# Peptides against a protein of PDB entry 5JNO, part 92

Target 1, 112 residues: chain A of PDB entry 5JNO
Amino acid sequence: MVAKFQPPPEYQLTAAELKQIVDQSLSGGDLACRLLVQLFPELFSDVDFSRGCSACGFAAKRKLESLHLQLIRNYVEVYYPSVKDTAVWQAECLPQLNDFFSRFWAQREMED

## One batch from the design tools (peptide; made by RFdiffusion4, then SolubleMPNN)

Design b1_p25_4_s4 (from b1_p25_4, 16 letters changed)
Fold by OpenDDE base, seed 4:
Structure b1_p25_4_s4 (fold): chain B 112 residues (1-112), chain A 25 residues (1-25)
Amino acid sequence: as target 1 above (112 residues)
Amino acid sequence: SSALQQRVQQVLEEFTAEQEAERLA
């Protein structure tokens, strides 16, 4: 049994903050994407310094890490309990997150 | 930056609108 995940303080949403995002969402997948944008704006910036070296100037890989996905899933579960089922998470939310994130960077690559 | 946030938001709204339309079709 794994202990309950506690989000870092910078990613802790109040009930009111989460509700505001939910009110803008049309589905669990939509909510997941909106949470991605709100919680991790740094993932959409051109420069994302690694946690291991803030001074080296090297950008981290443009990817959704397990920690990001876990945190998003935890919030989505509050209003969409069905995503507690891994099959539902992988069918309804994870593809939306990946497609949205990939689309964003694909468009940026075309602009540069 | 503000410009970056605007771009992210634009892509988000377009993407989610497309997904909603597909879900309802």
Scores: peptide ipSAE 0.626, ipTM 0.925, DockQ to the pose 0.818
Fold by OpenDDE base, seed 2:
Structure b1_p25_4_s4 (fold): chain B 112 residues (1-112), chain A 25 residues (1-25)
Amino acid sequence: as target 1 above (112 residues)
Amino acid sequence: SSALQQRVQQVLEEFTAEQEAERLA
């Protein structure tokens, strides 16, 4: 048997914390974006380590990795169980996450 | 930082408002 996925301790949300985010959300896609901001604030940091180290993996810090997406999906599923269907997740949540994340960095690039 | 989080929140609210408007249209 495969063990149930458990988020790493640094990304654990209490029921109350999750509910607060849900109460502010209008859809599963919106909830996903709000979870992205709350769980992974480090992905929005403009600290550029690439200047000092081309091999430090700075570029990876500006990408939504599989683990990030899986963690977000797990929490979204609590209130929007339909996203357990991969087709629904890919239609309703992934585009929102990608568009939001891309918009943020596009705006930051224009300001610099 | 506080300034960064405020910026993130601003972009989030603008984005989600636009998406909601499109969904309701």
Scores: peptide ipSAE 0.627, ipTM 0.926, DockQ to the pose 0.796
Fold by OpenDDE base, seed 3:
Structure b1_p25_4_s4 (fold): chain B 112 residues (1-112), chain A 25 residues (1-25)
Amino acid sequence: as target 1 above (112 residues)
Amino acid sequence: SSALQQRVQQVLEEFTAEQEAERLA
């Protein structure tokens, strides 16, 4: 048997929760973006945790890391098995994720 | 915050709508 990946408990979605997101999605790429918002809302936060602390100097990372992408891909595969093909994942989902994430922060920069 | 959640959702809906239109074109 092939090894099955288990997401960390912090990012575990129930079948009902995933189904709800899927029902709102128009494509695999759209689903990926919606999962990004649901699983990792902290990536969109502009909260400065180092505020008032000169020793902290913590800067929020505004990038999608491999763990984020892998977790999203695992859920997308449930309803879009074609993304198991890396070429499909890179053509249909990764550009959507990156462009959406970049657009969000680009707009924030213009508004601030 | 609620304001942040609303902003994220707004950008998401606008973006995915545009991408869907592009895909169908």
Scores: peptide ipSAE 0.628, ipTM 0.926, DockQ to the pose 0.822
Fold by OpenDDE base, seed 5:
Structure b1_p25_4_s4 (fold): chain B 112 residues (1-112), chain A 25 residues (1-25)
Amino acid sequence: as target 1 above (112 residues)
Amino acid sequence: SSALQQRVQQVLEEFTAEQEAERLA
């Protein structure tokens, strides 16, 4: 049997915190993007990672890594259980996450 | 940074609006 995934303490959300994000979300993909912003603000800055989770990595600044995506998916599943299906996750959430993240950095590049 | 958070939020809301429009089209 495989153990249930548990987020690192730095990325744990209470039910109330998660609900606040959900209340602002219009879809599973939107929720995923909002979770990205809330959980990993360091991915939107040029500052190196300073968190204690060694598994998250510290070198890649402008990249969504597997652990980040796994954490986001875990929370999205609470309110959108359909994303437990990998095909749904890849069709509804991953494209929005990647597009949003890319758009942010594209705009930053234009401002520089 | 407050300025950075504001920029992130702005992009998020714009992106969300566009995605919603596409979904409903």
Scores: peptide ipSAE 0.620, ipTM 0.925, DockQ to the pose 0.844

Design b1_p25_5_s1 (from b1_p25_5, 13 letters changed)
Fold by OpenDDE base, seed 1:
Structure b1_p25_5_s1 (fold): chain B 112 residues (1-112), chain A 25 residues (1-25)
Amino acid sequence: as target 1 above (112 residues)
Amino acid sequence: SSAAEHEERLLEEARAAGEEYERRH
């Protein structure tokens, strides 16, 4: 039996906070991108996060990991239950998340 | 287009979020 996914306390949103994000969102995919910015601002910074890892000291890569995606999906499902279907998640949300994240860093590279 | 403007605004919000994180850490 697999336990239900439980987000860490630092990534828990209140109903009011989630509602504010939803009200600004045009779609499930757009909501996913807004949640990415809200929950993980560190992914959009140039800070070396290896200094925060007392266990391994390895630098974090600029990628969306399973934990990021699962947490975002859990919140998206609250207002878009259809994303519980993996096919819907992979068609409507996952490509939009990846495109948004890649476009962000592509723009930053062109400015340099 | 409105869709392009919407995406640009979200990218700007992401930039601001990252910069704020850098100031705090």
Scores: peptide ipSAE 0.674, ipTM 0.940, DockQ to the pose 0.896
Fold by OpenDDE base, seed 5:
Structure b1_p25_5_s1 (fold): chain B 112 residues (1-112), chain A 25 residues (1-25)
Amino acid sequence: as target 1 above (112 residues)
Amino acid sequence: SSAAEHEERLLEEARAAGEEYERRH
């Protein structure tokens, strides 16, 4: 049997913090995107991760990794239990996350 | 559209979040 996923302390949200994000969200997919911004601001920066972690690379800063997605999904499930179904998660949240993240960097590329 | 405006605001929040992170690191 596999243990329940637990976020690192720096990514642990209180019920009140999560509620604030939910109150600003229009859907499960929107909530997922808001969680992405709130939990992982480094993914929207030009900082080189290699300085802070020997296991992290510069190119990795613009990738949504499985750990990021798993953490976001855990919080989304609190208010949208249907995303516990992988098919629902893949239809209602993953496309929104990927599109939002790609749009962000596409916009930045146009400015440079 | 309302949806487009909502997404634009979130993109702006993301930009601000990244810039704040850059100032601290």
Scores: peptide ipSAE 0.674, ipTM 0.940, DockQ to the pose 0.901; fails the geometry check
Fold by OpenDDE base, seed 3:
Structure b1_p25_5_s1 (fold): chain B 112 residues (1-112), chain A 25 residues (1-25)
Amino acid sequence: as target 1 above (112 residues)
Amino acid sequence: SSAAEHEERLLEEARAAGEEYERRH
């Protein structure tokens, strides 16, 4: 048996909060991107999260991790149950997330 | 297009979210 995935309290959304995000979304992929912004604003900052940790040698990377994606998918499934199918998730949501995230940072690079 | 405008607004939201995070940390 595998342990049930449980989001940390800071990443828990109420039904009302989730519905508000859904109402602003055009599709499941768009919803995924909105959830990315709402749940993980740190991914869109220039803050070096590892600045406070000299011992771990961690360098902040601009990448979407499995836990980010799993949390987003869990919420998307509430209104778009088809993404429970991995093939659908990989075709409809993952490309949208990756493209949105890459476009964000590409745009920032052009401003430098 | 409306879709393009929608995406641009979301990019702006993302920028604002990041900047707010920076102010808090």
Scores: peptide ipSAE 0.675, ipTM 0.940, DockQ to the pose 0.946
Fold by OpenDDE base, seed 2:
Structure b1_p25_5_s1 (fold): chain B 112 residues (1-112), chain A 25 residues (1-25)
Amino acid sequence: as target 1 above (112 residues)
Amino acid sequence: SSAAEHEERLLEEARAAGEEYERRH
């Protein structure tokens, strides 16, 4: 039996915090995007982690990794159990996340 | 449209979140 996923302490949301985000969300996909902003603000910054320390990596800064997506999905499932189905997750949430993230950086690129 | 405005607000929130992160690091 697989143990229940427990997010690291820095990514743990209380029920009240999650509800606050849900109250602002129009759909499961929208909720996923809001969780992305709330949990991983570093993905929306221009901070170069390798700048301060040569031993630190920066290769995956502007990429949504599997760990990000898994953590977001776990929270979305609380209010939208249908995303437990991978097909639903891939149809309703992943496109919204990818489009939102891409649009963000496209706007930033245009401003620079 | 309302949907477009909603998305724009979220993009603005993301920008603010990133900038705040930059100020702290």
Scores: peptide ipSAE 0.674, ipTM 0.940, DockQ to the pose 0.913

Design b1_p25_5_s2 (from b1_p25_5, 15 letters changed)
Fold by OpenDDE base, seed 5:
Order: structure tokens, then sequence, then C-alpha cells
Structure b1_p25_5_s2 (fold): chain B 112 residues (1-112), chain A 25 residues (1-25)
């Protein structure tokens, strides 16, 4: 018996919120990227974002940690159960997440 | 709000990234 995953309260999504994100997604990898944006806006805090949000005053940790990826994967599995297979997760979702996140900060490094 | 505009921009970039991935694969 494996305990059911429970996201921390600050990273909870309602069924309606998750469905909305899924409806906007082209694939499991795209869904993962959209979840990254929705769940962890603090990872994208740049000069403009920090100025507009008092809660995001600190410089972003420009790194995707294992916990971030695990949380995203748990939500993606709801509509794309194939990502329960680690090989599928590593082939479809992880590359898209890493590329999207790296591309974002690569662009922002030129603007800083 | 500025935060909302920032989130919208990020979602647009995510969408563009998704479309690019689909074209490449």
Amino acid sequence: as target 1 above (112 residues)
Amino acid sequence: SSMERHMEQLLEEAAAAGEEWERKN
C-alpha cells in the first residue's frame, strides 16, 4: 500500500483549475510547462515581476528542484497516466520543462 | 495587476514552447 500524494496547501489546484489548464494544453509536456507557471510563479521572478509583487521581492532561484518536478508530474498523471512510466516522463515532459525554463532565463539574462 | 500580466505572458510563452515542441517531434 502506497500513501496517496498530497500536495502542500500552497500548491493545491481544484479540479476546475486543473481541467482549465488541461483544456489549454496540447500535450502532456505542454501541460507540464503550464503547471510550472501556475504552481511556481516564484521561479520566474525577474525585475519586472519583483517590482509588481511585494511577496516576490527576492531573486528567483533559477533551478528546477526534484520536488517541483514531482508535484508537476502528479498533476500531469491525472490526465496523462502514461507518465507514470518514468521513461515516458523523461522522454516527453522533462525535456520540455527544462527547455522552457532554461529558455526563459536565457532570455532574461540578456535583459538583466 | 502587474502580476496577472506577468502570468499571462508566461502562459503565452509556455504555449509557444509547446507548439514548437510539437513541430520538432
Scores: peptide ipSAE 0.300, ipTM 0.836, DockQ to the pose 0.084
Fold by OpenDDE base, seed 4:
Structure b1_p25_5_s2 (fold): chain B 112 residues (1-112), chain A 25 residues (1-25)
Amino acid sequence: as target 1 above (112 residues)
Amino acid sequence: SSMERHMEQLLEEAAAAGEEWERKN
């Protein structure tokens, strides 16, 4: 039996924090994108800056990993239980997340 | 702060993306 997923402490949102994000969201997909921004700001940091910070050892990655997506999905499910269905998650939230994230970095690459 | 402004901009972009998705789908 697979243990219930537990977010790392740094990614644990309180009910109030999550509700605030939900109240600002238009849909489950929008909520997912907002959670991406709130939970993982490091994914939107410039690589050059991150690479240059030897003091903290921070390294930004331009990639959405399974752990990121799993965390987001768990929070989205609280208010949009339909995403418990993998087909719904893949049809609604994943495309929006990927589009948002890819567009962000595509725009940054044009600016750099 | 710079960090606050950065987060605000990202949230605005997320909101815009959400609105676009709702319009197209």
Scores: peptide ipSAE 0.305, ipTM 0.838, DockQ to the pose 0.085
Fold by OpenDDE base, seed 1:
Structure b1_p25_5_s2 (fold): chain B 112 residues (1-112), chain A 25 residues (1-25)
Amino acid sequence: as target 1 above (112 residues)
Amino acid sequence: SSMERHMEQLLEEAAAAGEEWERKN
C-alpha cells in the first residue's frame, strides 16, 4: 500500500496555525496564496544564497514546483474538500497561485 | 523585524490578489 503524503517537518502547520490563515481567507484560492507566502517565503526573496559557496552549485529558482503545489493543496483540502477534484484545483486554485506568483516577480523585475 | 515586515507585505499583496479574484468571479 502507498503511504499518505506527509509534509517535511519544516512545512508542518499546527491546526491553530492553519485555522488562523483560513480565518483570514476569502476562498480556497485566496487560502492557497496565503499558504504559499507562509510556507515558502524563500520563493519571494532575491537573496543569493550561493554567493558564499562555489562548490555546492546551488542556484535559486523562481518557479513553483510540484512539491510546493502538493503541499499547498493538502492543506487547502482540509477546509475545501472540493479541490480533491483535480478539475476544481486547476480551475480555482492553480490560476490564482500562478497569477499571484508571476505578478510578484513581474513587479520586482520592473523595479530592478 | 525586517522579516516580519516582509511577511506582512506579502500577505497584504496576497489578500489584494484574492479580493480581485473574487470581484471578477
Scores: peptide ipSAE 0.305, ipTM 0.839, DockQ to the pose 0.084
Fold by OpenDDE base, seed 2:
Structure b1_p25_5_s2 (fold): chain B 112 residues (1-112), chain A 25 residues (1-25)
Amino acid sequence: as target 1 above (112 residues)
Amino acid sequence: SSMERHMEQLLEEAAAAGEEWERKN
């Protein structure tokens, strides 16, 4: 009797937008990473990016929270129903998300 | 825009990471 999850308006994707991302994705894990970039660009803001664009105003937030992961998983499930199984989600998508996110910030730390 | 270029770069990095994952697994 729990209502179907609806993402906040700022994180809503149309079917066409989601399909476009899916068409560019190699797998569920790749789709998850692309969704991370599209939905939460603020998680990838560094000092140079913040300074380079006065109109952006993004503040660096360098952690993936449960809400981020849940939102991504909800979209991935549309085309990859197998990730409804937590074991599959943890074996395929979560490692790719964490590796991608960690590598991004590790690279930025080396450049600064 | 700068934001668009930044997001494009991130998507390219995500794609590269995905290809690496598929190659290793």
Scores: peptide ipSAE 0.308, ipTM 0.842, DockQ to the pose 0.085

Design b1_p25_5_s3 (from b1_p25_5, 12 letters changed)
Fold by OpenDDE base, seed 5:
Structure b1_p25_5_s3 (fold): chain B 112 residues (1-112), chain A 25 residues (1-25)
Amino acid sequence: as target 1 above (112 residues)
Amino acid sequence: SAAEEAEARLLAEAAAAGEAWEEEN
């Protein structure tokens, strides 16, 4: 049997928490964007995480990585099973995620 | 808190993005 994907504890949502976000969402794509904000606030921070740990050399990047997208997709599919289809995910959710994320940082850049 | 306010702003932007998508589709 294929191992069940388990999100890290810091990205674990209860059914109630997820439902709350879903209730605020207009669509699967909107839900995806809201999950992005809720699960990964660090992606929207100006904080240099590498400053806190010089030894590890970790630097936060303003990039949506595979792990982020997979986690979001896992939650979205609970209420929007159609996103299990990769084509649907790529057509309805990914563009919204990318646009939202890109616009956020573009706006921040202009404000500085 | 500042974090809560930032989150609220981001969520509002996310909602706006969702609404725009809904209008286009």
Scores: peptide ipSAE 0.109, ipTM 0.684, DockQ to the pose 0.084
Fold by OpenDDE base, seed 4:
Structure b1_p25_5_s3 (fold): chain B 112 residues (1-112), chain A 25 residues (1-25)
Amino acid sequence: as target 1 above (112 residues)
Amino acid sequence: SAAEEAEARLLAEAAAAGEAWEEEN
């Protein structure tokens, strides 16, 4: 039996915290993007070393990993249960997440 | 703070992206 996915403590939102984000969201896809920003600010940082080590000098790649996406999906499902369907998740949330994340870094590359 | 301002900007961009998606779909 596979245990239910549980986020690490730093990514565990209370019902009140999630509700606040939901109240600001226009759709499931918008909620997903807001969760991305709130849960994983490190993905938007200029400097992000592996395991938070500032001395190793090896910066982690800035990409949306399966773990990030699954965690976001778990929260989105609470208020948008339709995304439990993989087809709905792939049509309504994943494209918005990828586009938002890609646009952010594309803009940063032009500014650097 | 700078971190709070950056977060606010990202949230605004996320909202704009959501609105654009809704208009296209």
Scores: peptide ipSAE 0.104, ipTM 0.681, DockQ to the pose 0.084
Fold by OpenDDE base, seed 2:
Structure b1_p25_5_s3 (fold): chain B 112 residues (1-112), chain A 25 residues (1-25)
Amino acid sequence: as target 1 above (112 residues)
Amino acid sequence: SAAEEAEARLLAEAAAAGEAWEEEN
């Protein structure tokens, strides 16, 4: 028997919180991007406070990892069951996540 | 349960998709 997936406490959303994000979303891909921002704000920061050195000027690693994508997909599936199909996930959500994340940092670079 | 196994499979597929994306980018 496989244990039911349980996200880490820091990445758990209540039903009400998830519903609010869904209500603001236009599609499964849009929902995925909104979840990215809500669940992982550290990926959008210039400073990595978890490294314990604010004075050294070390910037947070700007990379999407498998765990991030797994957690996002888990929540998207609640309201968009079609993303249970890997082909749909890869066509509708992954490209939008990548584009959104890349555009964010590109825009930040232009503003600096 | 069947539901738990299905969920585990879906998460494994998501992980595989994530790895493919990471390798491509």
Scores: peptide ipSAE 0.073, ipTM 0.614, DockQ to the pose 0.027
Fold by OpenDDE base, seed 3:
Structure b1_p25_5_s3 (fold): chain B 112 residues (1-112), chain A 25 residues (1-25)
Amino acid sequence: as target 1 above (112 residues)
Amino acid sequence: SAAEEAEARLLAEAAAAGEAWEEEN
C-alpha cells in the first residue's frame, strides 16, 4: 500500500493561501519559485529556522532536495496540471527554480 | 514584523526572477 505524501505542518498550505499565491503568479514556473520562498524560508536564511518548531534548531542545507521539489510540484499541479508530465516539469519549472535559487545565493556570496 | 518584511522582499525577488525568465524563454 502506497503511503500518501504528507508534508510537515509548517509546509501545509490551505486552499485559500495557495489561491492567493497562484493569483500573483505569471506561470507554473513562477508559481514554483513563489512556493519555494513561502514554504522553505530556511533555504534563504543564515538564521535558524523559527517557523513551526522553533526549538528544534534544525538547519537545512543550501540545496534543493527531492522532498522540497516534490512538495512544490504537488501544489503547482493543482492549478497547472500539465506539470504532472515530467517533461513539462523539467522544462518549465525545474530550470526556473534552480536559476532563481542559484542566483540568490550567488548574489549573497558576492556581497560577503 | 521583520520576518514578514524579509519574506515580502524575497517574494519580490522571486517575481522579478520569474518575469526575467519568461522574457528569456
Scores: peptide ipSAE 0.099, ipTM 0.678, DockQ to the pose 0.085

Design b1_p25_5_s4 (from b1_p25_5, 11 letters changed)
Fold by OpenDDE base, seed 5:
Structure b1_p25_5_s4 (fold): chain B 112 residues (1-112), chain A 25 residues (1-25)
Amino acid sequence: as target 1 above (112 residues)
Amino acid sequence: SAEEAHMEALLEEARAAGEAFELAH
């Protein structure tokens, strides 16, 4: 049996904070993208910095790692329990996250 | 489209978040 994932303190959201993000979200996939921005703003910066997470290291600056996805999924699951189903997560959230993230950096690369 | 406009808004939010992070670190 796998223990329930516990977010590091630096990535803990209060119920109120999560609610605010949810209120702005149109879907589980949209919520996932907003959580990505909220939890990991460093992934959208040109600064090579990590918040002390080994899984979010320098080499992963422009890459979504398993920890990022797991944390996001945990929060999305609160309001969209269906993402507990891996098939739903892979169909509704992962593609949107990847598309969003890739488009961001693709656009930035063209501007630089 | 509405979907594209929404995506653009998300991208702008992400840009702002990244820039804010840069200013703070």
Scores: peptide ipSAE 0.669, ipTM 0.943, DockQ to the pose 0.827
Fold by OpenDDE base, seed 1:
Structure b1_p25_5_s4 (fold): chain B 112 residues (1-112), chain A 25 residues (1-25)
Amino acid sequence: as target 1 above (112 residues)
Amino acid sequence: SAEEAHMEALLEEARAAGEAFELAH
């Protein structure tokens, strides 16, 4: 049995912080992308990084890990309960996250 | 389109976030 997922302390958002992000979001998928930027800015940098959090471990460069996605999904569920359904999550949020992340690094590759 | 403009804005925010992270570490 796996313990209930809990955000590491460095990724805890208050209700007010989450609401601010939600207020800037047009959809659940958009919210997911904004959460990605706010929670994991290191994924958009060229710097190699590792977090001290035992729950996160070493983060792979330019890759969305399952733990990142689960944490984002947990916050998205607060305002978009429908994403508790895996089919909805896979249709509404995951494609936008992947497209957003891929486009980011594709643009950076063209600039280098 | 409005959708593309929105995506470009998100990408710019991400770029800024990454650069800010680089400066802080």
Scores: peptide ipSAE 0.669, ipTM 0.943, DockQ to the pose 0.843
Fold by OpenDDE base, seed 3:
Structure b1_p25_5_s4 (fold): chain B 112 residues (1-112), chain A 25 residues (1-25)
Amino acid sequence: as target 1 above (112 residues)
Amino acid sequence: SAEEAHMEALLEEARAAGEAFELAH
């Protein structure tokens, strides 16, 4: 039997917290985007904390990594079990995430 | 459109989340 994946404590959502996000979501792809914002707000910050904060040393990277996507997918599966199918995940959620994330930074770059 | 308005709202939420993160660190 395969052990169930458990998110690190810093990314653990309660059932109530997840339900609140789901209630605001219109689809699995939309839920994925909202989870991205809730779980990883640092991805939407342009501050280089490695330069300005000696305590945390965080270096902002403007890319979605496999770990981000895996955590999001795990939560999306709770309410949209179909995303367990990789084809569904790649068709319904990944494009939404990529488009949302790319549009965010494209918009910021144009603001000067 | 409703879809575009929804996306804009989501982008605004993302901006707010990033700013909140900056203030917390």
Scores: peptide ipSAE 0.671, ipTM 0.943, DockQ to the pose 0.838
Fold by OpenDDE base, seed 4:
Structure b1_p25_5_s4 (fold): chain B 112 residues (1-112), chain A 25 residues (1-25)
Amino acid sequence: as target 1 above (112 residues)
Amino acid sequence: SAEEAHMEALLEEARAAGEAFELAH
């Protein structure tokens, strides 16, 4: 038996909140990106943060860590069960997340 | 392309989210 991942309270979405994001999403990968923005706006800012588990995000605020990805995947699975397959997750969602996040900061670095 | 335009829109949303976070902290 694999233990179910339980998100910290600050990252718990209600069914209504999740549905709203889903309704705006074109695909599982798109949903993943929108969840990234919704759940972790601090990753898109220059402000230091200590919300929730500081050990899992504070030190590398400009990197997508395993905990971020795991939490996002759990929510994506609700509406896109196919991502339960790791191969699907790695083919459909991870590349889009990484491209999205890297492009964001690449643009910011050019502006700074 | 439509895909590129979509990505740019997402990036804009992310920027807005980050800025909103900064204002709130």
Scores: peptide ipSAE 0.671, ipTM 0.943, DockQ to the pose 0.809

